# Peptides against a protein of PDB entry 4Y8H, part 44

Target 1, 222 residues: chain A of PDB entry 4Y8H
Amino acid sequence: TTIVGVKFNNGVVIAADTRSTQGPIVADKNCAKLHRISPKIWCAGAGTAADTEAVTQLIGSNIELHSLYTSREPRVVSALQMLKQHLFKYQGHIGAYLIVAGVDPTGSHLFSIHAHGSTDVGYYLSLGSGSLAAMAVLESHWKQDLTKEEAIKLASDAIQAGIWNDLGSGSNVDVCVMEIGKDAEYLRNYLTPNVREEKQKSYKFPRGTTAVLKESIVNICD

## One batch from the design tools (peptide; aimed at target 1 T1 S129)

Design b2_p30_7 (made by RFdiffusion4)
Pose (drawn by RFdiffusion4):
Structure b2_p30_7 (pose): chain A 222 residues (1-222), chain P 30 residues (1-30)
Amino acid sequence: as target 1 above (222 residues)
Amino acid sequence: SEALVAELKTLEKELETLEAELETLEAELE
């Protein structure tokens, strides 16, 4: 997995590749690693796939209840606190590595959370097996006062460095833009640079090629 | 497994930096 977060003028952008691996095998060519904790707080996860999805939904659920109880829009630091205290309690056994970003009444925020529970603050961040390929790009091209478009290009370029150079990353680039005073725009498959080429031949078989022993209608009704 | 691969890559990068710093210090000592 390669995931990034980049701050800009009036908000924050996060991006992720779309490859899932089971050992050397690609288990999923197009999984979403960008998760909605609340409408304007999004999370990119790397590590154990089920852990990142489950921990993100649990905190997302409690944030919703908390937002309703307090009659207030949720803050990123609340998601950060709840996620880090939950992950710390589990001593690193919940393998979730997260970049948490969003906008709230306090402003725009960017954080990272490691599985043992430590958190970091930054203007640009990268996690996952492709994090070094992405960080190399971020350290080369990031500057203070990026526009929204520059931040989107820098984030997807960082993801691309992971896709091409890291065997743990591949396929597509997903992006989410959280800008102050606006709805968060989730850009699923923002880039699709790895389209499978047309196959040389159709392997559709002549009907009857497979030997059959029995048939029967299955009752799915009542 | 993914976390371990990321940690391994970070440690390999740190080792290469420390080896380059050791070669510089040896050249200054010479």

Design b2_p30_7_s1 (made by RFdiffusion4, then SolubleMPNN; from b2_p30_7, 22 letters changed)
Fold by OpenDDE base, seed 4:
Structure b2_p30_7_s1 (fold): chain B 222 residues (1-222), chain A 30 residues (1-30)
Amino acid sequence: as target 1 above (222 residues)
Amino acid sequence: DSAKRAQERLEEARRREEEARRAELEALER
């Protein structure tokens, strides 16, 4: 797995590869690792896919309920705190680590949570088995005041570096963009580097060539 | 040139998403 987050001038981008592995076998080539906690708060999950999904769904439900009761837009820090508490409570039983990102009335946010419940803050983050290769790209090319497009490119390039350098990462790249004052844009399969374009060899066989396979039954009787 | 390509890919991804959404809506109406 390779997951990344990148802050830009007016928001945050997260990206993930779509490979799911079971040991040496690619179990799923299009596993979604980006999860919606709320309309404007998303996370990228790494570790056990099932654990990540279960945690994010639980927190998403709790945040939705909290938002309904408080009549307030959910905050990224609230999601972070709930995720952190959950991961800490189940330390050693949940193999999930997360990048949590979003926009709220306080601005744009990017956090990471490790399986043991530690949290980091940054302008760019990478996690997963491909995280070192991804981080090398991020550290080399991140700058202040990135545009949305530059941030999407940087995140995608970082994921691709993870894909190429890690057997546990691969298939497609999913991207989620959370910009202040806009709806979140979930771009599933933003890049499909391993999709061999099936050359649609349009075998335009002209309609008329009925290949009559003449079965010549040669009777080898004397 | 790289930013322009990223923008073109973004627009293409948006078009694909919109087409997929339309196809899903059409499939539900059938």
Scores: peptide ipSAE 0.017, ipTM 0.433, DockQ to the pose 0.013
OpenDDE base, seeds 1, 2, 3, 5: peptide ipSAE 0.012, 0.000, 0.000, 0.000; ipTM 0.348, 0.244, 0.227, 0.283

Design b2_p30_7_s2 (made by RFdiffusion4, then SolubleMPNN; from b2_p30_7, 25 letters changed)
Fold by OpenDDE base, seed 4:
Structure b2_p30_7_s2 (fold): chain B 222 residues (1-222), chain A 30 residues (1-30)
Amino acid sequence: as target 1 above (222 residues)
Amino acid sequence: SSLARTLARLREAEERRRREEERRRRELEE
């Protein structure tokens, strides 16, 4: 897995690859690793697929209930705190590595959470088996005051670096853009670099390209 | 009763299936 987050001037972008692996086997080529916690708060998950999904769903449900009860838009820091407390409670037995990002009334936020509940803050982050390849791209090309388009490109380039250099990463690039004052934009399969080009060679051999070397007509007269 | 044993076996089989499915899900690394 390769997951990334990038802050830009008016929001945050997260991106992920879509390969799921079971040891040396590609189990799914189009796994969704971007999860909605709330309408404007999304999470990218790396590690054990079941653990990342279960944790994000649990916190998403609790945040929704809390938002309904308080009649307030959920905050990214609230989601972060709930995730952190949950992961810490299980002392790393939950194999979930998360990038949590979103927009709320306080602004745009980008955090990472490790399996044992440690958190990090940054303008750009990467996690997963492809994180080193992704981070090399991020560190080389990140600048302050990125535009939305520059941030999407940077995040996508970082994921592609993971896809090309990490055996655990591959297939497509998913992107979620969370801009202040807008709805979240989930771009499923934003890039599909490994789409087998339909072999333009239709091996429709024209009738007659194979020379009939021998035709034997056997009349089976009964 | 034979019914209680059958229900216990069904529950055990369902728990085993659930554990196997959960194990299979845990073996998926992203």
Scores: peptide ipSAE 0.049, ipTM 0.383, DockQ to the pose 0.013
OpenDDE base, seeds 1, 2, 3, 5: peptide ipSAE 0.033, 0.105, 0.093, 0.118; ipTM 0.372, 0.472, 0.457, 0.489; seeds 1, 2, 3, 5 fail the geometry check

Design b2_p30_7_s3 (made by RFdiffusion4, then SolubleMPNN; from b2_p30_7, 20 letters changed)
Fold by OpenDDE base, seed 4:
Structure b2_p30_7_s3 (fold): chain B 222 residues (1-222), chain A 30 residues (1-30)
Amino acid sequence: as target 1 above (222 residues)
Amino acid sequence: SSAERTRRRLEEKEREREEEEERRLRELEE
């Protein structure tokens, strides 16, 4: 699993490896997904899929209620604080780590949260099993004043490096772009593995061999 | 490298900005 975030000149991009979410295959327990906390605040979650989803939904609901009560647009820092407190409270029970990003009236923001509740801030971040490979790409190619397109590419390249490191094949990347003054743009399957339909080479098996009727490929999300 | 030093400096500035925003938010919620 690999998740990344990249700030650009007018916003922030987050991306996640979503290999486990492709196809009718029951989502493996460990999956990276992008989750909406609020319209302009999103997170990339990694770890136990159920935990990441439950946490992000809970915080999303609380942020929405808070926003309604205060008549204020949600703040990324508020989401960060709530997530941090929640993850800390359930330390040892939630194996989730998150990248939280968004835009609010104060600007664009990018944070990471570890399962034990520690947080980090940066212009680029990566978490997950492929995070080192992703970070190598980010460190090599990040520059100040990235454009939106450059940031999307950089985030995608970083995720791909992480995927390659973990599985050596297949790339499924979801991207969410949060630009100041615009609606969030969720790019599902921004990169899809070329499902090379391996043309089932009709191997003519000699008479007497039992043909394997059905091969199911299960993608394991790490 | 010079580029790495520049990035670290920028990251530090970003951290300081976010910490200040967090502090301001806490002050407003109190």
Scores: peptide ipSAE 0.252, ipTM 0.777, DockQ to the pose 0.023
OpenDDE base, seeds 1, 2, 3, 5: peptide ipSAE 0.246, 0.225, 0.246, 0.235; ipTM 0.784, 0.776, 0.772, 0.776

Design b2_p30_8 (made by RFdiffusion4; failed a check: the pose's geometry)
Pose (drawn by RFdiffusion4):
Structure b2_p30_8 (pose): chain A 222 residues (1-222), chain P 30 residues (1-30)
Amino acid sequence: as target 1 above (222 residues)
Amino acid sequence: ATAAWEEFMAHVEAANAEARAAGKPLPVFD
């Protein structure tokens, strides 16, 4: 996985590739690694796939209840605190590596969370197997005072460095933009640079090619 | 950045080693 977060003028953008691997095999060519914790707080996850989804939904559920109890919009630091304390309690056995970003009444925020529970603050961040390819791009092209469009280009360029140069990353680029005072825009498959070429031949078989021993109608009714 | 990458790769290696020792399929990574 390659995942990134980049701050800009009036908010924060996060991006991720879409490849899932089981060893050297590509298990999923188009999985979403961008998760909604709350409407304006989004999370990009790398590491053990089920852990990143489960820990994100659990905290997302508790944030919703907390938002209702307090009659307040959720803050990113709450998601950060809840996630880090949960992951610390599990001593690294929940393999979730997260970039947490969002906007709230306090402003715009960008954080990363490692599985043992440490957290970091930055204007640009990258995690996952493709993080070095992405960081090399971020360290080359990031500057203070990016516009929204520049931040989106820098984030997807960083993901692309992971897609092309890291065997653990591939397929597409997902993006989510969280800008202050506006709805978060989730851009699923923002870039699709790895479309399979047309196959040379159709392998549709002549009907009856497969030998059949029996048939029967299956009762799915009551 | 390198330290964070090493930590992440160490996690993947450890998870795979535990799955092999338990006689189970390798985990899926995002």

Design b2_p30_8_s2 (made by RFdiffusion4, then SolubleMPNN; from b2_p30_8, 17 letters changed; failed a check: the pose's geometry)
Amino acid sequence: MEESHRRFLAHIREREAEAAAAGLPLPIFV

Design b2_p30_8_s3 (made by RFdiffusion4, then SolubleMPNN; from b2_p30_8, 15 letters changed; failed a check: the pose's geometry)
Amino acid sequence: MKESHERFMAFIREREAAARAAGLPLPVFV

Design b2_p30_8_s4 (made by RFdiffusion4, then SolubleMPNN; from b2_p30_8, 15 letters changed; failed a check: the pose's geometry)
Amino acid sequence: MEESHREFMAFIREREARARAAGLPLPVFV

